# Ledger of designs, part 6: peptides against a protein of PDB entry 2XVC

Target 1, 50 residues: chain A of PDB entry 2XVC
Amino acid sequence: ITERELLDYIVNNGGFLDIEHFSKVYGVEKQEVVKLLEALKNKGLIAVES

## One batch from the design tools (peptide; made by RFdiffusion4, then SolubleMPNN)

Design b1_p10_4_s1 (from b1_p10_4 with P1M P9E)
Fold by OpenDDE base, seed 5:
Structure b1_p10_4_s1 (fold): chain B 50 residues (1-50), chain A 10 residues (1-10)
Amino acid sequence: as target 1 above (50 residues)
Amino acid sequence: MLRIKVLKEY
C-alpha cells in the first residue's frame, strides 16, 4: 500500500482509522501502517487527533 | 481507532 492509497482510504472512511482492523483486512503490517501515517503527517497532509 | 484530519491532498 502507498501513502496515497492510505490517504484515500482515510478520506473514504470519514477520517477514521483502526490500525489493527486495517492491518487484518488489508494484510498490511501494523508497523507499515504507522510508518505511512508518519509520512503523511510529516508532509502536512494529515493530523492525528487521537 | 484514530481520528485523522485531512489537511490537504496531493
Scores: peptide ipSAE 0.720, ipTM 0.907, DockQ to the pose 0.893
Fold by OpenDDE base, seed 2:
Structure b1_p10_4_s1 (fold): chain B 50 residues (1-50), chain A 10 residues (1-10)
Amino acid sequence: as target 1 above (50 residues)
Amino acid sequence: MLRIKVLKEY
């Protein structure tokens, strides 16, 4: 999965992300999801709340 | 579950 694809998913999901669920459904390692989130955050595209 | 604020898009 790409950063763009993850961002689109987040937008389409109303800003909510369950990493555990996402990992199971899309077959992406949790570590990879976190890495993508960090990249999005560093680019100023998102802010992770909580 | 995380709450993510989208600041901008591509």
Scores: peptide ipSAE 0.721, ipTM 0.908, DockQ to the pose 0.889
Fold by OpenDDE base, seed 4:
Structure b1_p10_4_s1 (fold): chain B 50 residues (1-50), chain A 10 residues (1-10)
Amino acid sequence: as target 1 above (50 residues)
Amino acid sequence: MLRIKVLKEY
């Protein structure tokens, strides 16, 4: 999965992301999802609420 | 589950 594909998923999912669910459904390692999120964040495309 | 704010797109 690419950064753009992950961003599109987040948009289409109303801004919610369950990393464990996503990992299982799409066959992407949780660590890979986190790396993609960090890249999106560093590019100013997203902010993660916690 | 994370809440993500989308600030802009490509």
Scores: peptide ipSAE 0.721, ipTM 0.909, DockQ to the pose 0.864
Fold by OpenDDE base, seed 1:
Structure b1_p10_4_s1 (fold): chain B 50 residues (1-50), chain A 10 residues (1-10)
Amino acid sequence: as target 1 above (50 residues)
Amino acid sequence: MLRIKVLKEY
């Protein structure tokens, strides 16, 4: 999954992300999801709350 | 469940 695909998912999901659920549904490792979130955050595209 | 604030899109 790409950064853009993850961002699109988050937008379409109203800004909510369950990493455990996402990992199971899309077959993406939790560590990869976190890596993509860090990239999006560093680009100023998102802010992670908690 | 995480709350993500989307600041901008592509």
Scores: peptide ipSAE 0.721, ipTM 0.909, DockQ to the pose 0.848

Design b1_p10_4_s2 (from b1_p10_4, 3 letters changed)
Fold by OpenDDE base, seed 3:
Structure b1_p10_4_s2 (fold): chain B 50 residues (1-50), chain A 10 residues (1-10)
Amino acid sequence: as target 1 above (50 residues)
Amino acid sequence: MLKIKVLKEY
């Protein structure tokens, strides 16, 4: 999965992301999801609220 | 579960 695909997912899911669920559904390692989130955050595309 | 604020899109 790409950064853009993850961002699109977040948008489509109302801003909610369950990393455990996402990992299982999409077959992406949790560490990779976190890496993508960090990239999005570093680019100023997202902020983690809770 | 995380709550993410989307600040901008591509």
Scores: peptide ipSAE 0.710, ipTM 0.908, DockQ to the pose 0.871
Fold by OpenDDE base, seed 2:
Structure b1_p10_4_s2 (fold): chain B 50 residues (1-50), chain A 10 residues (1-10)
Amino acid sequence: as target 1 above (50 residues)
Amino acid sequence: MLKIKVLKEY
């Protein structure tokens, strides 16, 4: 999965992301999802609220 | 479950 694909998923999901669920459904390691989120955050594209 | 704020788009 790419950063853009993850961002699109987040947008389409109303800003909600369940990392465990996402990992299980899409076969992406939780660590990879976190890495992508950190990249998005570092680029100023997202903020993690809670 | 995380709540993500989208700040800008590509």
Scores: peptide ipSAE 0.707, ipTM 0.906, DockQ to the pose 0.880
Fold by OpenDDE base, seed 1:
Structure b1_p10_4_s2 (fold): chain B 50 residues (1-50), chain A 10 residues (1-10)
Amino acid sequence: as target 1 above (50 residues)
Amino acid sequence: MLKIKVLKEY
């Protein structure tokens, strides 16, 4: 999965992301999801609210 | 579950 695909998922999911569920459904390692989130954050594309 | 704010687009 790419950063853009993850961002699109977040947008389409109302801003909610369950990393554990996402990992299981999409077969992406949790560490990779976190890495992508950090990249998005560092680019100023997202902020984690809670 | 995380709540993510999307700040800008590409």
Scores: peptide ipSAE 0.708, ipTM 0.906, DockQ to the pose 0.863
Fold by OpenDDE base, seed 5:
Structure b1_p10_4_s2 (fold): chain B 50 residues (1-50), chain A 10 residues (1-10)
Amino acid sequence: as target 1 above (50 residues)
Amino acid sequence: MLKIKVLKEY
């Protein structure tokens, strides 16, 4: 999965992300999801609120 | 579950 694909998922999911659920459904390691989130945050594309 | 604010898009 790419940064853009993860961002699109977040947008389409109303800004909600369950990392554990996402990992299981999409077969992406939790560590990879976190790295993608960090990249999105570093680019100023997202802010994690909780 | 995380709540994420989308600030901008590509």
Scores: peptide ipSAE 0.709, ipTM 0.908, DockQ to the pose 0.894

Design b1_p10_4_s3 (from b1_p10_4, 3 letters changed)
Fold by OpenDDE base, seed 3:
Structure b1_p10_4_s3 (fold): chain B 50 residues (1-50), chain A 10 residues (1-10)
Amino acid sequence: as target 1 above (50 residues)
Amino acid sequence: MLKIKVLKDY
């Protein structure tokens, strides 16, 4: 999954992300999901609220 | 579960 695809997922899911659930559904390692989130954050595309 | 604020889009 790409950064763009993850961002699209977050948007389409109302801003909510369950990393464990996402990992299981999409077959992406949790560490990879976190890496993508950090990339999105570093680009100023997202902020983690809770 | 995380709550993410989307600041800008592609």
Scores: peptide ipSAE 0.727, ipTM 0.917, DockQ to the pose 0.874
Fold by OpenDDE base, seed 5:
Structure b1_p10_4_s3 (fold): chain B 50 residues (1-50), chain A 10 residues (1-10)
Amino acid sequence: as target 1 above (50 residues)
Amino acid sequence: MLKIKVLKDY
């Protein structure tokens, strides 16, 4: 999965992300999801609220 | 579950 694909998912999901659920459904390691989120954050594309 | 604020797009 790419950064853009993850961002699109977040947008389409109303900003909510369950990392455990996402990992199971899409077969992506949780560590990879976190790495992609960090990249999105560093680019100023997202902020993790809670 | 995380709540993520989208600030901008590509």
Scores: peptide ipSAE 0.724, ipTM 0.916, DockQ to the pose 0.890
Fold by OpenDDE base, seed 2:
Structure b1_p10_4_s3 (fold): chain B 50 residues (1-50), chain A 10 residues (1-10)
Amino acid sequence: as target 1 above (50 residues)
Amino acid sequence: MLKIKVLKDY
């Protein structure tokens, strides 16, 4: 999964992301999801609120 | 569950 794909998923999911669920459904390691989120955050694309 | 704010897009 790419940063753009994850961002698009978040948008389409109303801004909600369950990392455990996402990992399970898409077969992506939780660490990879976190890595992508950190990249998005560092680029100023997202903020993690809760 | 995380709540993510999208600040801008590509």
Scores: peptide ipSAE 0.725, ipTM 0.916, DockQ to the pose 0.885
Fold by OpenDDE base, seed 1:
Parts: structure tokens; sequence; C-alpha cells
Structure b1_p10_4_s3 (fold): chain B 50 residues (1-50), chain A 10 residues (1-10)
């Protein structure tokens, strides 16, 4: 999964992301999801609210 | 579950 694909998923899911669930459903390692989130955050694209 | 704020797009 790409950064853009993850961002699109987050947008389309109302801003909610369950990393454990996402990992299971989409077959992406949790560590990779976190890495992508860090990249998005570092680019100023997202902020984690809760 | 995380709540993510999208600040901008590409």
Amino acid sequence: as target 1 above (50 residues)
Amino acid sequence: MLKIKVLKDY
C-alpha cells in the first residue's frame, strides 16, 4: 500500500483507522502502517488526534 | 482505533 492509498482510506473512512483491523483486512504489517502514518505526518498531511 | 485529522492533500 502507498502513502496516498492509506491517506485515501483514512479520508473515506471518516478519519478513523484501526491499525490492527486494517492489518488483518488488507494484509499490511502493522509496522508498515505505522511507517506510512509517520511519513504522512512528517509531510504535514495528517495529525493523530486520538 | 485512531482518529486522524487530514490537514492537506497532495
Scores: peptide ipSAE 0.724, ipTM 0.915, DockQ to the pose 0.881

Design b1_p10_6_s1 (from b1_p10_6, 3 letters changed)
Fold by OpenDDE base, seed 2:
Structure b1_p10_6_s1 (fold): chain B 50 residues (1-50), chain A 10 residues (1-10)
Amino acid sequence: as target 1 above (50 residues)
Amino acid sequence: MLKIKVLKDY
């Protein structure tokens, strides 16, 4: 999964992301999801609120 | 569950 794909998923999911669920459904390691989120955050694309 | 704010897009 790419940063753009994850961002698009978040948008389409109303801004909600369950990392455990996402990992399970898409077969992506939780660490990879976190890595992508950190990249998005560092680029100023997202903020993690809760 | 995380709540993510999208600040801008590509």
Scores: peptide ipSAE 0.725, ipTM 0.916, DockQ to the pose 0.883
Fold by OpenDDE base, seed 3:
Structure b1_p10_6_s1 (fold): chain B 50 residues (1-50), chain A 10 residues (1-10)
Amino acid sequence: as target 1 above (50 residues)
Amino acid sequence: MLKIKVLKDY
């Protein structure tokens, strides 16, 4: 999954992300999901609220 | 579960 695809997922899911659930559904390692989130954050595309 | 604020889009 790409950064763009993850961002699209977050948007389409109302801003909510369950990393464990996402990992299981999409077959992406949790560490990879976190890496993508950090990339999105570093680009100023997202902020983690809770 | 995380709550993410989307600041800008592609």
Scores: peptide ipSAE 0.727, ipTM 0.917, DockQ to the pose 0.871
Fold by OpenDDE base, seed 1:
Parts: structure tokens; sequence; C-alpha cells
Structure b1_p10_6_s1 (fold): chain B 50 residues (1-50), chain A 10 residues (1-10)
């Protein structure tokens, strides 16, 4: 999964992301999801609210 | 579950 694909998923899911669930459903390692989130955050694209 | 704020797009 790409950064853009993850961002699109987050947008389309109302801003909610369950990393454990996402990992299971989409077959992406949790560590990779976190890495992508860090990249998005570092680019100023997202902020984690809760 | 995380709540993510999208600040901008590409």
Amino acid sequence: as target 1 above (50 residues)
Amino acid sequence: MLKIKVLKDY
C-alpha cells in the first residue's frame, strides 16, 4: 500500500483507522502502517488526534 | 482505533 492509498482510506473512512483491523483486512504489517502514518505526518498531511 | 485529522492533500 502507498502513502496516498492509506491517506485515501483514512479520508473515506471518516478519519478513523484501526491499525490492527486494517492489518488483518488488507494484509499490511502493522509496522508498515505505522511507517506510512509517520511519513504522512512528517509531510504535514495528517495529525493523530486520538 | 485512531482518529486522524487530514490537514492537506497532495
Scores: peptide ipSAE 0.724, ipTM 0.915, DockQ to the pose 0.880
Fold by OpenDDE base, seed 5:
Structure b1_p10_6_s1 (fold): chain B 50 residues (1-50), chain A 10 residues (1-10)
Amino acid sequence: as target 1 above (50 residues)
Amino acid sequence: MLKIKVLKDY
């Protein structure tokens, strides 16, 4: 999965992300999801609220 | 579950 694909998912999901659920459904390691989120954050594309 | 604020797009 790419950064853009993850961002699109977040947008389409109303900003909510369950990392455990996402990992199971899409077969992506949780560590990879976190790495992609960090990249999105560093680019100023997202902020993790809670 | 995380709540993520989208600030901008590509």
Scores: peptide ipSAE 0.724, ipTM 0.916, DockQ to the pose 0.888

Design b1_p10_6_s2 (from b1_p10_6, 3 letters changed)
Fold by OpenDDE base, seed 5:
Structure b1_p10_6_s2 (fold): chain B 50 residues (1-50), chain A 10 residues (1-10)
Amino acid sequence: as target 1 above (50 residues)
Amino acid sequence: MLRIKVLKDY
């Protein structure tokens, strides 16, 4: 999965992301999902709220 | 579950 694909998913999912669920459904390692999120964040495309 | 705020697009 690419950064753009993950961003599109987040947008289409109303801004909610369950990393565990996403990993299971799409067969992407959780670490990879986190790396993609960090890239999106560093580009100023997203803010992670917690 | 995380709440992600989308700030802008590519």
Scores: peptide ipSAE 0.733, ipTM 0.916, DockQ to the pose 0.879
Fold by OpenDDE base, seed 1:
Structure b1_p10_6_s2 (fold): chain B 50 residues (1-50), chain A 10 residues (1-10)
Amino acid sequence: as target 1 above (50 residues)
Amino acid sequence: MLRIKVLKDY
């Protein structure tokens, strides 16, 4: 999965992301999802609310 | 579940 694909998913999912669920459904390692999020954040595209 | 704030798109 690419950064663009993950961003599109987040947008289309109303800004919500369940990493555990996403990993299971799309077959992407949780660590990879986190890396993609970090990349998006570093580019100023997203802010992770926690 | 995380809440992601999308600041801008491509």
Scores: peptide ipSAE 0.733, ipTM 0.917, DockQ to the pose 0.865
Fold by OpenDDE base, seed 4:
Structure b1_p10_6_s2 (fold): chain B 50 residues (1-50), chain A 10 residues (1-10)
Amino acid sequence: as target 1 above (50 residues)
Amino acid sequence: MLRIKVLKDY
């Protein structure tokens, strides 16, 4: 999965992300999801609210 | 579950 695909998912899911659920459904390792989130944050595209 | 604020897009 790409950064853009993850961003699109977040938008389509109302800004909510369950990493455990996402990992299981899309077959992406949890650490990879976290890495993508960190990249998005570093680019100023997202902020984690919780 | 995380709450994510989308600030901008590509």
Scores: peptide ipSAE 0.732, ipTM 0.916, DockQ to the pose 0.898
Fold by OpenDDE base, seed 2:
Structure b1_p10_6_s2 (fold): chain B 50 residues (1-50), chain A 10 residues (1-10)
Amino acid sequence: as target 1 above (50 residues)
Amino acid sequence: MLRIKVLKDY
């Protein structure tokens, strides 16, 4: 999955992301999802709220 | 579950 694809997913999912669920459904390692999120954050595209 | 704020798009 690409950064753009993940961003599109987040937008289409109303800004919510369950990393564990996403990993299982799309067959992407959790570490990879986190890596993509970090990239998106570093580019100023997203802010992860916790 | 994470709440993600989308700041801008491509």
Scores: peptide ipSAE 0.733, ipTM 0.916, DockQ to the pose 0.866

Design b1_p10_6_s3 (from b1_p10_6, 4 letters changed)
Fold by OpenDDE base, seed 4:
Order: sequence, then structure tokens, then C-alpha cells
Structure b1_p10_6_s3 (fold): chain B 50 residues (1-50), chain A 10 residues (1-10)
Amino acid sequence: as target 1 above (50 residues)
Amino acid sequence: MYKIKVLKEY
């Protein structure tokens, strides 16, 4: 999965992300999802609120 | 469950 695909998923899911669920459904390792989130954050595209 | 604020898009 790309950064853009993850961002689109977050947008389409109202900003909510369950990493455990996402990992199981999409077959992406949890640590990979976290890496993508860090990249999005560093680019100023997202902020993690809770 | 994490709440993410989307600040901008591509």
C-alpha cells in the first residue's frame, strides 16, 4: 500500500483508523502502517489526535 | 482506534 492509498482510506473512513483491523483486512504489517503514518505526518498531511 | 485529522491532500 502507498502513502496516498492509506491517506485516501483515512479520508473515506472519517479519519478513523484501527491499525489492528486494517492490518488483518488488507494484509499490511502493523509496523508498515505506522511507517506510512509517520511519513504522512512528516509531510504535513495528517495529525494524530488520539 | 486512532483519530486522524487530515490537514491536506495531494
Scores: peptide ipSAE 0.687, ipTM 0.903, DockQ to the pose 0.882
Fold by OpenDDE base, seed 1:
Structure b1_p10_6_s3 (fold): chain B 50 residues (1-50), chain A 10 residues (1-10)
Amino acid sequence: as target 1 above (50 residues)
Amino acid sequence: MYKIKVLKEY
């Protein structure tokens, strides 16, 4: 999964992301999801609220 | 469940 694909997913889900669920359903390692989130955050694209 | 604020989009 790419950063853009993850961002699109987040947008389409109203900003909600369950990392455990996402990992299980889409077959992406949790650490990879976190890595992508860090990249998005560092680019100023997102803020993690909870 | 995490709430993510999208600040800008591509």
Scores: peptide ipSAE 0.687, ipTM 0.903, DockQ to the pose 0.861
Fold by OpenDDE base, seed 2:
Structure b1_p10_6_s3 (fold): chain B 50 residues (1-50), chain A 10 residues (1-10)
Amino acid sequence: as target 1 above (50 residues)
Amino acid sequence: MYKIKVLKEY
């Protein structure tokens, strides 16, 4: 999965992301999801609220 | 579950 795909998912889910569920559904390691989030954050595309 | 604020899109 790409950064853009993850961002689209987040947008379409109203900003909610369950990393455990996402990992299982998309077959992406949780560490990779976190890495993608960090990339999105560093690009100023998202902020992780809680 | 995380709550993400979307600041901008591509």
Scores: peptide ipSAE 0.687, ipTM 0.903, DockQ to the pose 0.873
Fold by OpenDDE base, seed 3:
Structure b1_p10_6_s3 (fold): chain B 50 residues (1-50), chain A 10 residues (1-10)
Amino acid sequence: as target 1 above (50 residues)
Amino acid sequence: MYKIKVLKEY
Protein backbone atom coordinates (compact mmCIF):
# COMPACT_ATOMS: atom_id res chain seq x y z
CA ILE B 1 0.00 0.00 0.00
CA THR B 2 1.15 3.52 -0.80
CA GLU B 3 0.86 6.76 1.14
CA ARG B 4 -1.62 8.02 -1.42
CA GLU B 5 -3.78 4.93 -1.09
CA LEU B 6 -3.87 5.28 2.67
CA LEU B 7 -4.70 8.97 2.44
CA ASP B 8 -7.50 8.23 0.00
CA TYR B 9 -8.86 5.62 2.38
CA ILE B 10 -8.85 8.07 5.27
CA VAL B 11 -10.59 10.72 3.18
CA ASN B 12 -13.19 8.27 1.94
CA ASN B 13 -13.78 7.04 5.49
CA GLY B 14 -14.53 10.49 6.86
CA GLY B 15 -11.19 10.77 8.62
CA PHE B 16 -11.64 7.63 10.68
CA LEU B 17 -9.02 4.91 10.77
CA ASP B 18 -9.04 1.71 12.77
CA ILE B 19 -5.51 0.41 12.37
CA GLU B 20 -6.35 -3.05 13.67
CA HIS B 21 -9.27 -3.36 11.27
CA PHE B 22 -7.33 -1.91 8.38
CA SER B 23 -4.44 -4.29 8.98
CA LYS B 24 -6.73 -7.31 8.93
CA VAL B 25 -8.74 -6.24 5.89
CA TYR B 26 -5.85 -5.17 3.69
CA GLY B 27 -3.20 -7.57 4.95
CA VAL B 28 -0.84 -4.78 5.90
CA GLU B 29 1.15 -4.96 9.11
CA LYS B 30 0.21 -2.38 11.72
CA GLN B 31 3.80 -1.15 11.77
CA GLU B 32 3.58 -0.39 8.07
CA VAL B 33 0.34 1.53 8.53
CA VAL B 34 1.98 3.60 11.27
CA LYS B 35 4.97 4.23 9.01
CA LEU B 36 2.68 5.52 6.28
CA LEU B 37 0.81 7.74 8.74
CA GLU B 38 4.09 9.22 9.92
CA ALA B 39 5.03 9.97 6.33
CA LEU B 40 1.68 11.66 5.69
CA LYS B 41 2.07 13.69 8.87
CA ASN B 42 5.62 14.72 7.99
CA LYS B 43 4.37 15.97 4.62
CA GLY B 44 1.71 18.07 6.32
CA LEU B 45 -1.11 16.06 4.79
CA ILE B 46 -2.71 14.89 8.04
CA ALA B 47 -2.95 15.56 11.74
CA VAL B 48 -3.83 12.80 14.18
CA GLU B 49 -6.51 14.13 16.50
CA SER B 50 -7.19 11.19 18.79
CA MET A 1 -10.28 3.97 16.20
CA TYR A 2 -8.35 7.12 15.33
CA LYS A 3 -9.78 10.39 14.11
CA ILE A 4 -7.50 11.96 11.55
CA LYS A 5 -7.79 15.47 10.18
CA VAL A 6 -6.98 15.64 6.50
CA LEU A 7 -5.15 18.91 5.92
CA LYS A 8 -4.71 18.63 2.16
CA GLU A 9 -4.81 16.17 -0.69
CA TYR A 10 -2.68 15.66 -3.73
Scores: peptide ipSAE 0.686, ipTM 0.902, DockQ to the pose 0.849

Design b1_p10_6_s4 (from b1_p10_6, 3 letters changed)
Fold by OpenDDE base, seed 5:
Structure b1_p10_6_s4 (fold): chain B 50 residues (1-50), chain A 10 residues (1-10)
Amino acid sequence: as target 1 above (50 residues)
Amino acid sequence: MLKIKVLKEY
């Protein structure tokens, strides 16, 4: 999965992300999801609120 | 579950 694909998922999911659920459904390691989130945050594309 | 604010898009 790419940064853009993860961002699109977040947008389409109303800004909600369950990392554990996402990992299981999409077969992406939790560590990879976190790295993608960090990249999105570093680019100023997202802010994690909780 | 995380709540994420989308600030901008590509």
Scores: peptide ipSAE 0.709, ipTM 0.908, DockQ to the pose 0.891
Fold by OpenDDE base, seed 2:
Structure b1_p10_6_s4 (fold): chain B 50 residues (1-50), chain A 10 residues (1-10)
Amino acid sequence: as target 1 above (50 residues)
Amino acid sequence: MLKIKVLKEY
């Protein structure tokens, strides 16, 4: 999965992301999802609220 | 479950 694909998923999901669920459904390691989120955050594209 | 704020788009 790419950063853009993850961002699109987040947008389409109303800003909600369940990392465990996402990992299980899409076969992406939780660590990879976190890495992508950190990249998005570092680029100023997202903020993690809670 | 995380709540993500989208700040800008590509």
Scores: peptide ipSAE 0.707, ipTM 0.906, DockQ to the pose 0.878
Fold by OpenDDE base, seed 3:
Structure b1_p10_6_s4 (fold): chain B 50 residues (1-50), chain A 10 residues (1-10)
Amino acid sequence: as target 1 above (50 residues)
Amino acid sequence: MLKIKVLKEY
């Protein structure tokens, strides 16, 4: 999965992301999801609220 | 579960 695909997912899911669920559904390692989130955050595309 | 604020899109 790409950064853009993850961002699109977040948008489509109302801003909610369950990393455990996402990992299982999409077959992406949790560490990779976190890496993508960090990239999005570093680019100023997202902020983690809770 | 995380709550993410989307600040901008591509």
Scores: peptide ipSAE 0.710, ipTM 0.908, DockQ to the pose 0.868
Fold by OpenDDE base, seed 1:
Structure b1_p10_6_s4 (fold): chain B 50 residues (1-50), chain A 10 residues (1-10)
Amino acid sequence: as target 1 above (50 residues)
Amino acid sequence: MLKIKVLKEY
């Protein structure tokens, strides 16, 4: 999965992301999801609210 | 579950 695909998922999911569920459904390692989130954050594309 | 704010687009 790419950063853009993850961002699109977040947008389409109302801003909610369950990393554990996402990992299981999409077969992406949790560490990779976190890495992508950090990249998005560092680019100023997202902020984690809670 | 995380709540993510999307700040800008590409």
Scores: peptide ipSAE 0.708, ipTM 0.906, DockQ to the pose 0.863

Design b1_p10_7_s2 (from b1_p10_7, 4 letters changed)
Fold by OpenDDE base, seed 4:
Structure b1_p10_7_s2 (fold): chain B 50 residues (1-50), chain A 10 residues (1-10)
Amino acid sequence: as target 1 above (50 residues)
Amino acid sequence: MKLKIKVIEK
């Protein structure tokens, strides 16, 4: 999965992300999801609220 | 882990 695909998923899911659920559904390692989130955050594209 | 994320996107 790309950063853009993850970002689009977050948008389409109302800003909510269940990392465990996402990992299972999309076959992406939890560590990879976190890496993508860190990249998005560092680019100023997202902020984690909770 | 469940997160709430704000999309800022420029």
Scores: peptide ipSAE 0.686, ipTM 0.875, DockQ to the pose 0.885
Fold by OpenDDE base, seed 2:
Structure b1_p10_7_s2 (fold): chain B 50 residues (1-50), chain A 10 residues (1-10)
Amino acid sequence: as target 1 above (50 residues)
Amino acid sequence: MKLKIKVIEK
């Protein structure tokens, strides 16, 4: 999965992301999801609210 | 882990 694909998923899901659920459904390791989130955050494209 | 994420317009 790419940063763009994850970003699009988050948008389409109303800003909500369940890392455990996402990992199971898409077969992506949780640490990979976190890595992508950190990249998005570092680029100023997202902020984690809660 | 469930997160609420704000997507920031660029």
Scores: peptide ipSAE 0.685, ipTM 0.872, DockQ to the pose 0.916
Fold by OpenDDE base, seed 1:
Structure b1_p10_7_s2 (fold): chain B 50 residues (1-50), chain A 10 residues (1-10)
Amino acid sequence: as target 1 above (50 residues)
Amino acid sequence: MKLKIKVIEK
């Protein structure tokens, strides 16, 4: 999965992301999801609210 | 872990 694909998923899911659920459904390692989130955050494209 | 993410337009 790419940063853009993850970003689109977040948008389409109303900003909510369950990392455990996402990992299971899409077959992406939790660590990979976190890496992508960190990249998006470092680029100023997202902020983690809660 | 469940997160709430704010998407920021650039």
Scores: peptide ipSAE 0.686, ipTM 0.873, DockQ to the pose 0.917
Fold by OpenDDE base, seed 3:
Structure b1_p10_7_s2 (fold): chain B 50 residues (1-50), chain A 10 residues (1-10)
Amino acid sequence: as target 1 above (50 residues)
Amino acid sequence: MKLKIKVIEK
């Protein structure tokens, strides 16, 4: 999965991401999901809300 | 782990 695909998923899911669920459904390692999120954050495309 | 993420439109 690409950064763009993950970003589109987040948008289409109302801004919510369950890393555990996503990993199971899409067969992507949790570490890879986190890596993609870090890339998106570093590019200023997302902010993780508290 | 469940996250809430803000997408920043540019």
Scores: peptide ipSAE 0.686, ipTM 0.871, DockQ to the pose 0.858

Design b1_p10_7_s3 (from b1_p10_7, 4 letters changed)
Fold by OpenDDE base, seed 2:
Structure b1_p10_7_s3 (fold): chain B 50 residues (1-50), chain A 10 residues (1-10)
Amino acid sequence: as target 1 above (50 residues)
Amino acid sequence: MKLRIKLIEK
């Protein structure tokens, strides 16, 4: 999965992301999802709440 | 873990 694909997923999911659910459904390691989120955050494209 | 993500318009 790419940063853009994850971003599009978040948009289409109303701004919510369940990392455990996503990992299970899409077969992506939780660590990879977190890595992509950190990249998006560092680029100033998202803010992660809580 | 469920997260709330805010998208930042640039």
Scores: peptide ipSAE 0.668, ipTM 0.869, DockQ to the pose 0.938
Fold by OpenDDE base, seed 1:
Structure b1_p10_7_s3 (fold): chain B 50 residues (1-50), chain A 10 residues (1-10)
Amino acid sequence: as target 1 above (50 residues)
Amino acid sequence: MKLRIKLIEK
């Protein structure tokens, strides 16, 4: 999965992401999801509220 | 882990 694909998923999911669920459904390692989120955050495209 | 993600406009 790419940063853009993850971003699009988040947008289409109302701004919510369940990492555990996403990992299971899409077969992406949790660590990879977190890495992509950090990349998006570092680019100033998202903020994580939790 | 469930996260709330905010999109940032630039």
Scores: peptide ipSAE 0.668, ipTM 0.868, DockQ to the pose 0.922
Fold by OpenDDE base, seed 5:
Structure b1_p10_7_s3 (fold): chain B 50 residues (1-50), chain A 10 residues (1-10)
Amino acid sequence: as target 1 above (50 residues)
Amino acid sequence: MKLRIKLIEK
Protein backbone atom coordinates (compact mmCIF):
# COMPACT_ATOMS: atom_id res chain seq x y z
CA ILE B 1 0.00 0.00 0.00
CA THR B 2 1.16 3.53 -0.79
CA GLU B 3 0.79 6.77 1.16
CA ARG B 4 -1.79 7.94 -1.37
CA GLU B 5 -3.82 4.75 -1.08
CA LEU B 6 -3.88 5.04 2.72
CA LEU B 7 -4.80 8.73 2.53
CA ASP B 8 -7.65 7.94 0.13
CA TYR B 9 -8.88 5.22 2.48
CA ILE B 10 -8.88 7.65 5.42
CA VAL B 11 -10.76 10.28 3.42
CA ASN B 12 -13.31 7.74 2.21
CA ASN B 13 -13.71 6.46 5.79
CA GLY B 14 -14.64 9.89 7.15
CA GLY B 15 -11.25 10.44 8.78
CA PHE B 16 -11.37 7.35 10.99
CA LEU B 17 -8.81 4.56 10.99
CA ASP B 18 -8.80 1.38 13.04
CA ILE B 19 -5.24 0.12 12.63
CA GLU B 20 -6.06 -3.37 13.88
CA HIS B 21 -9.05 -3.72 11.59
CA PHE B 22 -7.21 -2.25 8.59
CA SER B 23 -4.26 -4.58 9.11
CA LYS B 24 -6.47 -7.66 9.20
CA VAL B 25 -8.66 -6.70 6.26
CA TYR B 26 -5.95 -5.46 3.90
CA GLY B 27 -3.09 -7.71 4.99
CA VAL B 28 -0.80 -4.81 5.84
CA GLU B 29 1.44 -5.00 8.89
CA LYS B 30 0.48 -2.58 11.66
CA GLN B 31 4.03 -1.20 11.65
CA GLU B 32 3.70 -0.38 7.95
CA VAL B 33 0.39 1.42 8.54
CA VAL B 34 2.05 3.50 11.27
CA LYS B 35 5.00 4.34 9.00
CA LEU B 36 2.63 5.53 6.28
CA LEU B 37 0.72 7.67 8.80
CA GLU B 38 3.98 9.20 10.00
CA ALA B 39 4.91 10.05 6.42
CA LEU B 40 1.53 11.70 5.82
CA LYS B 41 1.87 13.64 9.09
CA ASN B 42 5.42 14.75 8.26
CA LYS B 43 4.14 16.08 4.92
CA GLY B 44 1.54 18.12 6.78
CA LEU B 45 -1.35 16.29 5.15
CA ILE B 46 -2.91 14.88 8.34
CA ALA B 47 -3.07 15.33 12.07
CA VAL B 48 -3.53 12.28 14.27
CA GLU B 49 -5.85 12.75 17.24
CA SER B 50 -5.31 10.39 20.22
CA MET A 1 -6.27 1.09 17.98
CA LYS A 2 -8.88 3.47 16.62
CA LEU A 3 -7.64 6.86 15.43
CA ARG A 4 -9.33 10.08 14.41
CA ILE A 5 -7.41 11.58 11.50
CA LYS A 6 -7.88 15.23 10.58
CA LEU A 7 -7.24 16.05 6.94
CA ILE A 8 -5.22 19.22 6.43
CA GLU A 9 -5.59 21.35 3.34
CA LYS A 10 -2.15 22.88 2.77
Scores: peptide ipSAE 0.669, ipTM 0.869, DockQ to the pose 0.916
Fold by OpenDDE base, seed 3:
Structure b1_p10_7_s3 (fold): chain B 50 residues (1-50), chain A 10 residues (1-10)
Amino acid sequence: as target 1 above (50 residues)
Amino acid sequence: MKLRIKLIEK
């Protein structure tokens, strides 16, 4: 999965991301999801709230 | 882990 695909998913999911669910459904390692989120954050495209 | 992601409008 690419940064753009993850961003599009987040947008289409109302700005919510369940990393565990996403990993299971799309077969992407949780570490890869976190890496993509960090890239998006570093580019100033997203903010993450926990 | 569930996260709330905010899009930054540029």
Scores: peptide ipSAE 0.667, ipTM 0.868, DockQ to the pose 0.908

